# Peptides against a protein of PDB entry 3VZA: the designs that were tried, part 83

Target 1, 98 residues: chain A of PDB entry 3VZA
Amino acid sequence: RVERLCKSKELFEERLGLEIRRIHNEQLQFIFRHIDHKDPDKPYMFTLSINEQGDYEVTSCTPPLDCISEFQLKVRETNNFSAFIANIRKAFTALSFK
Target 2, 62 residues: chain B of PDB entry 3VZA
Amino acid sequence: AAYVTQLYYKISRIDWDYEVEPARIKGIHYGPDIAQPINMDSSHHSRCFISDYLWSLVPTAW

## One batch from the design tools (peptide; made by RFdiffusion4, then SolubleMPNN)

Design b2_p18_7_s1 (from b2_p18_7, 9 letters changed)
Fold by OpenDDE base, seed 4:
Structure b2_p18_7_s1 (fold): chain B 98 residues (1-98), chain C 62 residues (1-62), chain A 18 residues (1-18)
Amino acid sequence: as target 1 above (98 residues)
Amino acid sequence: as target 2 above (62 residues)
Amino acid sequence: MSSFELMKKIIENAPVLE
């Protein structure tokens, strides 16, 4: 089972180009790669925590996204975490065409 | 890694087939209305194309 | 388990730099 879990994580990381890391101050770091076709290893990332009110809170976004505050509001309203992550990737993809 | 892999599933709704060779990307995406099979040869596509394709399966509607 | 609960569990139980 442990072997399967490790393999599963690796498959998701490579195939989705998404790494999820536990970092300091009770945060998760979401690192997207495979966004820029000219530079597949370039990271696009944000950090996420659960604040004292129990709400999702984006604590950083690199590069910055104008829409990230709206997405934070939307995920708090809908609890659709999948759409939240997918929309962020979509926004990073759009940004890569600057 | 159990919680992380579960989170990946909650995000992507993809279940991988772990019994195929590494070059074969095989699994199922479970959408709200339909389950869509995934079956592609990774050696025939760029990493970016593969990721873009898989993410295209994930709904962005809130 | 919800995404929210999973994230909370990861934060609470996973080591830093997973």
Scores: peptide ipSAE 0.671, ipTM 0.953, DockQ to the pose 0.801
Fold by OpenDDE base, seed 2:
Structure b2_p18_7_s1 (fold): chain B 98 residues (1-98), chain C 62 residues (1-62), chain A 18 residues (1-18)
Amino acid sequence: as target 1 above (98 residues)
Amino acid sequence: as target 2 above (62 residues)
Amino acid sequence: MSSFELMKKIIENAPVLE
């Protein structure tokens, strides 16, 4: 089972171009790659925590997204984590064309 | 890794077929209304195209 | 398990990588 889980994680990382890492101060780092077709390995990332109120909180975003605060609000309202991550990737993709 | 893989599923709603050859990207995407099969040869596409395609399956509506 | 609970579990059980 452990071997299967490791394989699963690797498949998701490569195919989605999304790495999820546990970092300091009780945060998860989400690293998107395969965004810029001219530079597939260029990382686009954000960090996420659960604050004292029990809400999702974006603690950093690199490169910055002007829509990230709105997305944080939306995920708190809808609890649609899938849409949250997908919209962030969509925003990073749009940013890569500029 | 169990929690991480479960989180990937919660994000993507994709379940991979782990019994196929490495070059074959095969699985099922579970949308809100329908399940869509995934079946592509990775050697025929760029990494960016593959990722873009898979993410295109994920709804962005809140 | 919800995405929220999964995040908490990952934070709780995974070693710090950075």
Scores: peptide ipSAE 0.674, ipTM 0.954, DockQ to the pose 0.941
Fold by OpenDDE base, seed 1:
Structure b2_p18_7_s1 (fold): chain B 98 residues (1-98), chain C 62 residues (1-62), chain A 18 residues (1-18)
Amino acid sequence: as target 1 above (98 residues)
Amino acid sequence: as target 2 above (62 residues)
Amino acid sequence: MSSFELMKKIIENAPVLE
């Protein structure tokens, strides 16, 4: 089972181009790659925590996204975490064409 | 990695087939209405195309 | 588990990588 779980994580990381890391101060770092077709290894990332109120909170976003605050509001309202992550990737993708 | 892999599933709704050859991207995407099979030869596509395609399966409606 | 609970579990149980 351990080998299967390890393989599963690696497949998701490579195929989705999304790495999820535990970092300091009780945060998760989400790192998107495979965004820019001209530079597939260029990272697009944000960090996420659960604040004292028990809400999702974006603590950083690199490169910055104008829509990130709105997405944080939407995920708090809907609890649709899948749409939250997918919309962030969509926004990063749009940014890569600028 | 159990919690992380579960989180990947919560995000993508994809379940991989782990018994196929490494070059075969095979699995099932569980959408809100119907399940769709995934079956790609990775050697025929760029990494960016594969990722873009898989993410295109994930609804962005809130 | 919900995505929310999964995040909490990862934060609580995973070693810090950065």
Scores: peptide ipSAE 0.676, ipTM 0.955, DockQ to the pose 0.940
Fold by OpenDDE base, seed 5:
Structure b2_p18_7_s1 (fold): chain B 98 residues (1-98), chain C 62 residues (1-62), chain A 18 residues (1-18)
Amino acid sequence: as target 1 above (98 residues)
Amino acid sequence: as target 2 above (62 residues)
Amino acid sequence: MSSFELMKKIIENAPVLE
């Protein structure tokens, strides 16, 4: 099957409500939408880099999450990036109900 | 966008079916033990519901 | 590639909007 990369990215962005962007200083920005059912376009985001030690490092989180430092530790320990992203989304979802 | 789409797969473990009509959300989620089909009519659901549903397929266990 | 390697590949280039 021919890889439809552009369409694939668009489908993931819309269906998962997750945008992944390269930003300054060698960081990725992860932008979640579709979190707040009353405001589906409200962004919940964090930025991630790989530090000089070769570890995942969360460089920002908006809105802030109390659990983000623990998640950073967990992803470093487990290397389970999928669970890392999914848990952040779950935390943002919980925050949206407050 | 090759690396980005690959990263989406690493995150979600979802492979989309790109040959269906735009309103059809069709694909396969590859869980650790079982692969499950995804087949939704997007016109029947809100964007938030769809996203919540798809993310519910992604394990949060470390 | 691992998620780690993919991330490195994505961030190795100049920042752009995806």
Scores: peptide ipSAE 0.669, ipTM 0.954, DockQ to the pose 0.665; fails the geometry check

Design b2_p18_7_s2 (from b2_p18_7, 8 letters changed)
Fold by OpenDDE base, seed 5:
Structure b2_p18_7_s2 (fold): chain B 98 residues (1-98), chain C 62 residues (1-62), chain A 18 residues (1-18)
Amino acid sequence: as target 1 above (98 residues)
Amino acid sequence: as target 2 above (62 residues)
Amino acid sequence: MSSKELLKQIIKDEPVLD
């Protein structure tokens, strides 16, 4: 069976409204769209690195989330990266209603 | 994009069916207890609804 | 691979290898 990597990435990007990009200084940028139903293309994003201690480190969050530091702590404690991303999206969603 | 697609799976636990027509959103979500099929007609839903629905499948419990 | 290892691979490798 042929592994459709490019198609897979495109499907995830569109269907989840999540783009993952490598950016400068050894960071990843996570870009959420489809958050605001009135403006589906409005990006909500954060950047992430693995610091010298090997820990998840959020290096930016736009728009800012009050809960992001707590989520960073939680993902370090639990290593549940899925919940980390899902909770960030939930927080961005809540923010979009303000 | 092998690592990125693997990361998407680690995040979402979704495996897409790549053999269906583009308008069909078909796959399987592998939850902690059960696997659930995904089978949506994208023409019936907004992009935001689809994304919200798919993310609703992802547990937020730490 | 773990999520963290995947992240490290994406970060450390050339972007075209994502």
Scores: peptide ipSAE 0.700, ipTM 0.951, DockQ to the pose 0.546
Fold by OpenDDE base, seed 2:
Structure b2_p18_7_s2 (fold): chain B 98 residues (1-98), chain C 62 residues (1-62), chain A 18 residues (1-18)
Amino acid sequence: as target 1 above (98 residues)
Amino acid sequence: as target 2 above (62 residues)
Amino acid sequence: MSSKELLKQIIKDEPVLD
């Protein structure tokens, strides 16, 4: 099962181009790749925590996204974490064309 | 990696077929209403195209 | 388990920089 879980994680990382890492101060780092077709390995990332109130909190975003604060509000309202991540990727994709 | 893989499923709603050849991207995407099969030959597509396609399956409506 | 609870579990149980 451990072997299967490791394989699963690797498949998700490669196929979605999304890496999820625990970092300092009780945060998770979400790293998107495969965004820029001209530079597939270029990372687009944000960090996320659950604050003391139990709310999703984006603690950093690189490169910065104008819409990230709105997305944070939306995910707090809807609890649709899937849409949250997907919209961030969409925003990074749009940014890569600028 | 158990919780991480569960999180990937929560995000993507994709369940991979782990018994196929490594070059075959096969699985099922579970949408809100319907489930759709995924069956791609990775050698025929760029990594970016594959990722874009898979993410296109994920609804962005809040 | 909710996405939020999964996040908490990952933060709690996964090693840093995993």
Scores: peptide ipSAE 0.701, ipTM 0.953, DockQ to the pose 0.816
Fold by OpenDDE base, seed 4:
Structure b2_p18_7_s2 (fold): chain B 98 residues (1-98), chain C 62 residues (1-62), chain A 18 residues (1-18)
Amino acid sequence: as target 1 above (98 residues)
Amino acid sequence: as target 2 above (62 residues)
Amino acid sequence: MSSKELLKQIIKDEPVLD
């Protein structure tokens, strides 16, 4: 089972181009790659925590996204975490063309 | 790793087939209405194309 | 387990990577 879980994580990381890391101060870092077709390894990332109120809170976004605050509001309203992550990737993709 | 893999499923709704050859990207995406099979030869596509394709399966509607 | 609860568990149980 441990081998399966390790393999599963690796498959998701490579195929989705999404790495999830536990970082300092009770935060998770979400690192998107495979965004820029000219530079597939260029990272697009944000950090996320659950604040004291129990709400999703984006603590950083690199490069910055003007829509990230709206997405934070939307995920708090809908609890649709899948759409939250997918929309962030979509926004990073759009940003990569600039 | 168990929680992380569960989170990946929560995000993508993809279940991989772990019994196929490494170059074969095979699985099932579980959408809200239908399940879509995934079956790609990774050697025929760029990493970016593969990721873009898989993410295109994930709905962005809130 | 909800996505939010999963996040909390990952924060609790996964090693810090900086």
Scores: peptide ipSAE 0.705, ipTM 0.954, DockQ to the pose 0.951
Fold by OpenDDE base, seed 1:
Structure b2_p18_7_s2 (fold): chain B 98 residues (1-98), chain C 62 residues (1-62), chain A 18 residues (1-18)
Amino acid sequence: as target 1 above (98 residues)
Amino acid sequence: as target 2 above (62 residues)
Amino acid sequence: MSSKELLKQIIKDEPVLD
């Protein structure tokens, strides 16, 4: 089971180009790669916490996204975390074409 | 990594087939309507194409 | 588990990587 779980995580990381890391101050870091076809290893990342009110809170976004505050509002309203992550990746992808 | 893998499933709705050769990207995407099989030869595609394709399966509607 | 609860568990149980 442990080996399967490790393999599963590695497959998701490579195939989705998404790494999830536990970092300081009770935050998770989401790192997207494979965004820029000209630079597949270039990271696009944001950090996330659950604040004292129990809400999703984006604590950083690199590079910055104009839409990140709106997405935070939407995920709080809908609790659709999948759409939240997918829309962030979509926004990073759009940014990579500029 | 149990919680992390569960989170990946919550995000992507993809379940991988772990019994195939490493070059074969095989699994099932569980969309809102119907489950769709995933079956790709990774040697035929770039890493970016593979990721873009898989993410295209994930709805962005809130 | 909900996505939010999963996040909480990851924060609680996973080692800090940086």
Scores: peptide ipSAE 0.705, ipTM 0.954, DockQ to the pose 0.948

Design b2_p18_7_s3 (from b2_p18_7, 8 letters changed)
Fold by OpenDDE base, seed 2:
Structure b2_p18_7_s3 (fold): chain B 98 residues (1-98), chain C 62 residues (1-62), chain A 18 residues (1-18)
Amino acid sequence: as target 1 above (98 residues)
Amino acid sequence: as target 2 above (62 residues)
Amino acid sequence: MSSKELLRLIIENEPVLE
């Protein structure tokens, strides 16, 4: 089962082009790749924490997204974390077209 | 990695078939109304296409 | 388990990488 869990994570990372990492100060880093078809390994990332009020809080976004604050509001309202991540990827994709 | 894999499922709603060959991307996407099979030959697609396709299965409606 | 609870568990149990 442990072997399957490791394989599962690797499959998700490669197939979704999404890496999830724990970083300092009780944050998670979400790293999207496979966004730019001309540069598949170019990372698009944001960091996320659960603040003291228990709310989702985006602590950084690279490159910056003008819609990230709105998405933070939406996920707090709906608790639809799936849509939150999917919309961020969609926004990064749009940004990659410049 | 158990919690991380659970998070991937919560995000994507995809359950992989772990018994197939590495080049075969096989699984099931569980949408809100219907479950759809995934069955791709990764050797016929770019990494970006595969990711774009899989993410296209994930609803963006809040 | 909610996504938020899951995030907390990841933060508590996964090794810090950065």
Scores: peptide ipSAE 0.750, ipTM 0.962, DockQ to the pose 0.944
Fold by OpenDDE base, seed 5:
Structure b2_p18_7_s3 (fold): chain B 98 residues (1-98), chain C 62 residues (1-62), chain A 18 residues (1-18)
Amino acid sequence: as target 1 above (98 residues)
Amino acid sequence: as target 2 above (62 residues)
Amino acid sequence: MSSKELLRLIIENEPVLE
């Protein structure tokens, strides 16, 4: 099972171009790649925590997204984490076109 | 990695077929209405295309 | 399990990478 779990993570990372990492101060880092077709390895990332109120909180976003605060509000309202991540990727994709 | 893989499923709603050769991207996407099979030959597509395609399966409606 | 609960479990159980 452990072997399959490791394989599963690797498949998701490569196929979705999304890496999920635990970083300092009780945060998760979400790293998108495969966004820019001309530079597939260019990372687009944000960090996320659950604050003292129990709410999703975006603690950083690189490159910055104007819409990230709105998305944070939306995910708090809807608890639709899937849409949250998908919309961030969509926004990063749009940003990659400059 | 168990919780991370569960999170990937929560995000993507994709369940991979782990018994196929590496060149085959095979799985099932569980959408809100019906489940759809995924079956791609990775040698026919770029990494970016594959990722874009898979993410296109994920609804963005809140 | 909710996504929020899952996130918390990852934060608590995964190794810190940076």
Scores: peptide ipSAE 0.752, ipTM 0.962, DockQ to the pose 0.944
Fold by OpenDDE base, seed 1:
Structure b2_p18_7_s3 (fold): chain B 98 residues (1-98), chain C 62 residues (1-62), chain A 18 residues (1-18)
Amino acid sequence: as target 1 above (98 residues)
Amino acid sequence: as target 2 above (62 residues)
Amino acid sequence: MSSKELLRLIIENEPVLE
């Protein structure tokens, strides 16, 4: 079981190019790679918490995304976390084209 | 890593086939209407292409 | 389990890396 879980995590990290980390102050860090085909290891990341009201809250975004506040609103309204993450990756991808 | 792997499924809706050889990216994507198989040879694609392809399976409609 | 509940469990159980 432990071996399977470790393998699963590694497969998701590599194949999706998405790492999920617990960081200080009850936050999760989402790190996207494989965004820039010319620099596959360049990280695009944001941090996320659940605030005292129980809402998704983006606490940082590097590089910054103009749309991140709108996405935060959308995920609060729809609770579609999958679309939330996918749209962020889409936005990072668009940003990588400059 | 149990909760993290569950979160990956919540995000991607992909279930990997863990019994195949490492070079084979095999699994199932569970969309809202139909389940679609994933079956590709990783040696034929860049890591970026693979990631882009897999993310293209994830709906962005809110 | 909702994604939000799952996030809380990860925050509570995963080791802090930063």
Scores: peptide ipSAE 0.752, ipTM 0.962, DockQ to the pose 0.941
Fold by OpenDDE base, seed 4:
Structure b2_p18_7_s3 (fold): chain B 98 residues (1-98), chain C 62 residues (1-62), chain A 18 residues (1-18)
Amino acid sequence: as target 1 above (98 residues)
Amino acid sequence: as target 2 above (62 residues)
Amino acid sequence: MSSKELLRLIIENEPVLE
């Protein structure tokens, strides 16, 4: 069971190019790679917390996305976390095409 | 690890086949309407292509 | 379990990495 869980996490990290980390101050860091085909290891990341009101809150975004505030509003309205993450990746992908 | 892997599933809706060789990317994506099989040879594609393809399976509609 | 509940559990139980 433990072996399967570790393998599963590694498969998701490599295949989706998405790493999820717990960091300080009760936050999760989402790190996207494999965004820029010319620089596959370049990280695109944001941090997320559940605020005192119980709402999703993006606490940082690197590089910055002008749409991140709108996405935060959308995920609060719809509670569609999958679409939230997918749209952020889509936005990072678009940003990689300077 | 258990909670993180559950989160990956909630995000991607992908269930991997853990019984195949490492070079074979095999699983099932559970979309809202149909289940779509995944079956790729990783040696035939770049890491970026693989990730882009898998993410293309995830709906972006809110 | 909701995504929000799952996030909270990860925040509370996973080791801090940075």
Scores: peptide ipSAE 0.749, ipTM 0.962, DockQ to the pose 0.930

Design b2_p18_7_s4 (from b2_p18_7, 6 letters changed)
Fold by OpenDDE base, seed 2:
Structure b2_p18_7_s4 (fold): chain B 98 residues (1-98), chain C 62 residues (1-62), chain A 18 residues (1-18)
Amino acid sequence: as target 1 above (98 residues)
Amino acid sequence: as target 2 above (62 residues)
Amino acid sequence: MSAKELLKKIIEEEPVLE
């Protein structure tokens, strides 16, 4: 099962182009790749924590997204984490077109 | 990586077929209303196309 | 588990990478 879990993680990372990492200060880093077709390895990332109130909190976004604060509000309201991540990727994709 | 893989499922709603050859991207996407198969030959597509396609399966409606 | 609970579990159990 451990082998299966490791394989599963690798498949998701490669196929979705999304890496999830734990970083300092009780945060998770979400790293999107495969966004820019001309530079597939170029990372687009944000960091996320659960604050003391139990709410999703985006602590950084690189490159910055104008819509990230709105998305944070939306995910807090809807608890639709899937849509949250998908919309961020969509926004990064749009940004990659300059 | 149990919790991480569970999180990937929460995000994508994709369940992979782990018994297929590495070049075959096979699985099932579980949408809100329907489940649909995924069955791609990765050698026929770019990494970006594959990712874009898979993410296109994930609803963005809040 | 909810996505939020999963996040907490990941933060709790996964090694810090940065």
Scores: peptide ipSAE 0.745, ipTM 0.961, DockQ to the pose 0.931
Fold by OpenDDE base, seed 1:
Structure b2_p18_7_s4 (fold): chain B 98 residues (1-98), chain C 62 residues (1-62), chain A 18 residues (1-18)
Amino acid sequence: as target 1 above (98 residues)
Amino acid sequence: as target 2 above (62 residues)
Amino acid sequence: MSAKELLKKIIEEEPVLE
């Protein structure tokens, strides 16, 4: 089971180009790669925590996204975490064309 | 990695086939309507194309 | 578990990487 779980994580990381890491101060870091076709290894990332009110809170975003505050509001309202992550990736993708 | 892999499923709704060769990207995407198979030869595509394709399966509607 | 619960579990149990 341990080997399967490790393999699963690696497959998701490579195929989705998304790495999920626990970092300091009770935060998770989401790192997108494979965004820029001209620079596939360039990272696009944000950090996320659950605040004292129990709400999703984006604590950083690199590069910055103008829409990140709106997405945070949307995920709090809908609890659609999948759409939250997918929309962030979509926004990073759009940014890579600028 | 159990919770992390579960989170990946919550995000993508993809379940991989772990019994195929590494070059074969095979799995099932469980969308809101009908489950769709994934079956790609990774040697025919760039890493970016593969990721873009898989993410295109994930709805962005809130 | 919900996504939020999974996040909490990851924060509790996964090793800190940075």
Scores: peptide ipSAE 0.746, ipTM 0.961, DockQ to the pose 0.947
Fold by OpenDDE base, seed 4:
Structure b2_p18_7_s4 (fold): chain B 98 residues (1-98), chain C 62 residues (1-62), chain A 18 residues (1-18)
Amino acid sequence: as target 1 above (98 residues)
Amino acid sequence: as target 2 above (62 residues)
Amino acid sequence: MSAKELLKKIIEEEPVLE
């Protein structure tokens, strides 16, 4: 099972171009790649924590997204974490065309 | 990695077929209404195309 | 387990990388 879990993680990372990392201060870093077709390895990332109130909190976003605060509000309202991540990727994709 | 892989499923709703050759991207995306099979030859597509395609399966409606 | 609970578990169990 351990080897299966490792394989699963690797498949998701490569196929979705999404890496999830545990970083300092009780945060997770979400790193999107495969966004810019001209530079597939260019990272687009944000960090996320669960604050003291138990709410999703985006602690950083690189490059910055003007919509990230709205998405944070939306995920708090809907608890639709899937849509939250997908919309962030969509926004990063749009940003890559600038 | 157990919790991370579970989180990937929560995000993507994709279940991979782990018994196929590495070059074959095979699985099932579980949408709100129907399950959609995934079956791609990775050697025929760019990494960006593959990722874009898979993410296109994930609903963005809140 | 909810996504939020999973996040908490990952933060609790996964090693810090950065």
Scores: peptide ipSAE 0.744, ipTM 0.961, DockQ to the pose 0.947
Fold by OpenDDE base, seed 5:
Structure b2_p18_7_s4 (fold): chain B 98 residues (1-98), chain C 62 residues (1-62), chain A 18 residues (1-18)
Amino acid sequence: as target 1 above (98 residues)
Amino acid sequence: as target 2 above (62 residues)
Amino acid sequence: MSAKELLKKIIEEEPVLE
């Protein structure tokens, strides 16, 4: 069985509409697209780091989400990273309807 | 890309079938209780619909 | 690996894009 890492990443990026990028200062950028059905390429993004205490830390969120600080708390408490990302996407989706 | 793809799995719990034609979105979502097949004809759906559908498979309960 | 460990590995090994 051959691992198709590059293809896998591309499939995830396109199908989930989620791009994951390493950026400066030891941060990861999560870029959601396919949120606004009328503007599928419009990005909704946040940046994430692991702080000195070893905790998830959201360092930016564009557009801003009122709930992002709560989600940061929740993921620290539960370590449910999947729910963290999914809830952020849900929040961005809700924001796109405003 | 290895760690990135692993992270995608951690997020989505989706394993793609890489042996199908590009127009076919085929894979398995491994939910907490049951594994569900994914099998979509991408030509029948918008990119946004596909993404929304796939994300709907991901639990949001903390 | 945990998600957190994966994040650290990505930060460690992936090229900086921004």
Scores: peptide ipSAE 0.745, ipTM 0.960, DockQ to the pose 0.941

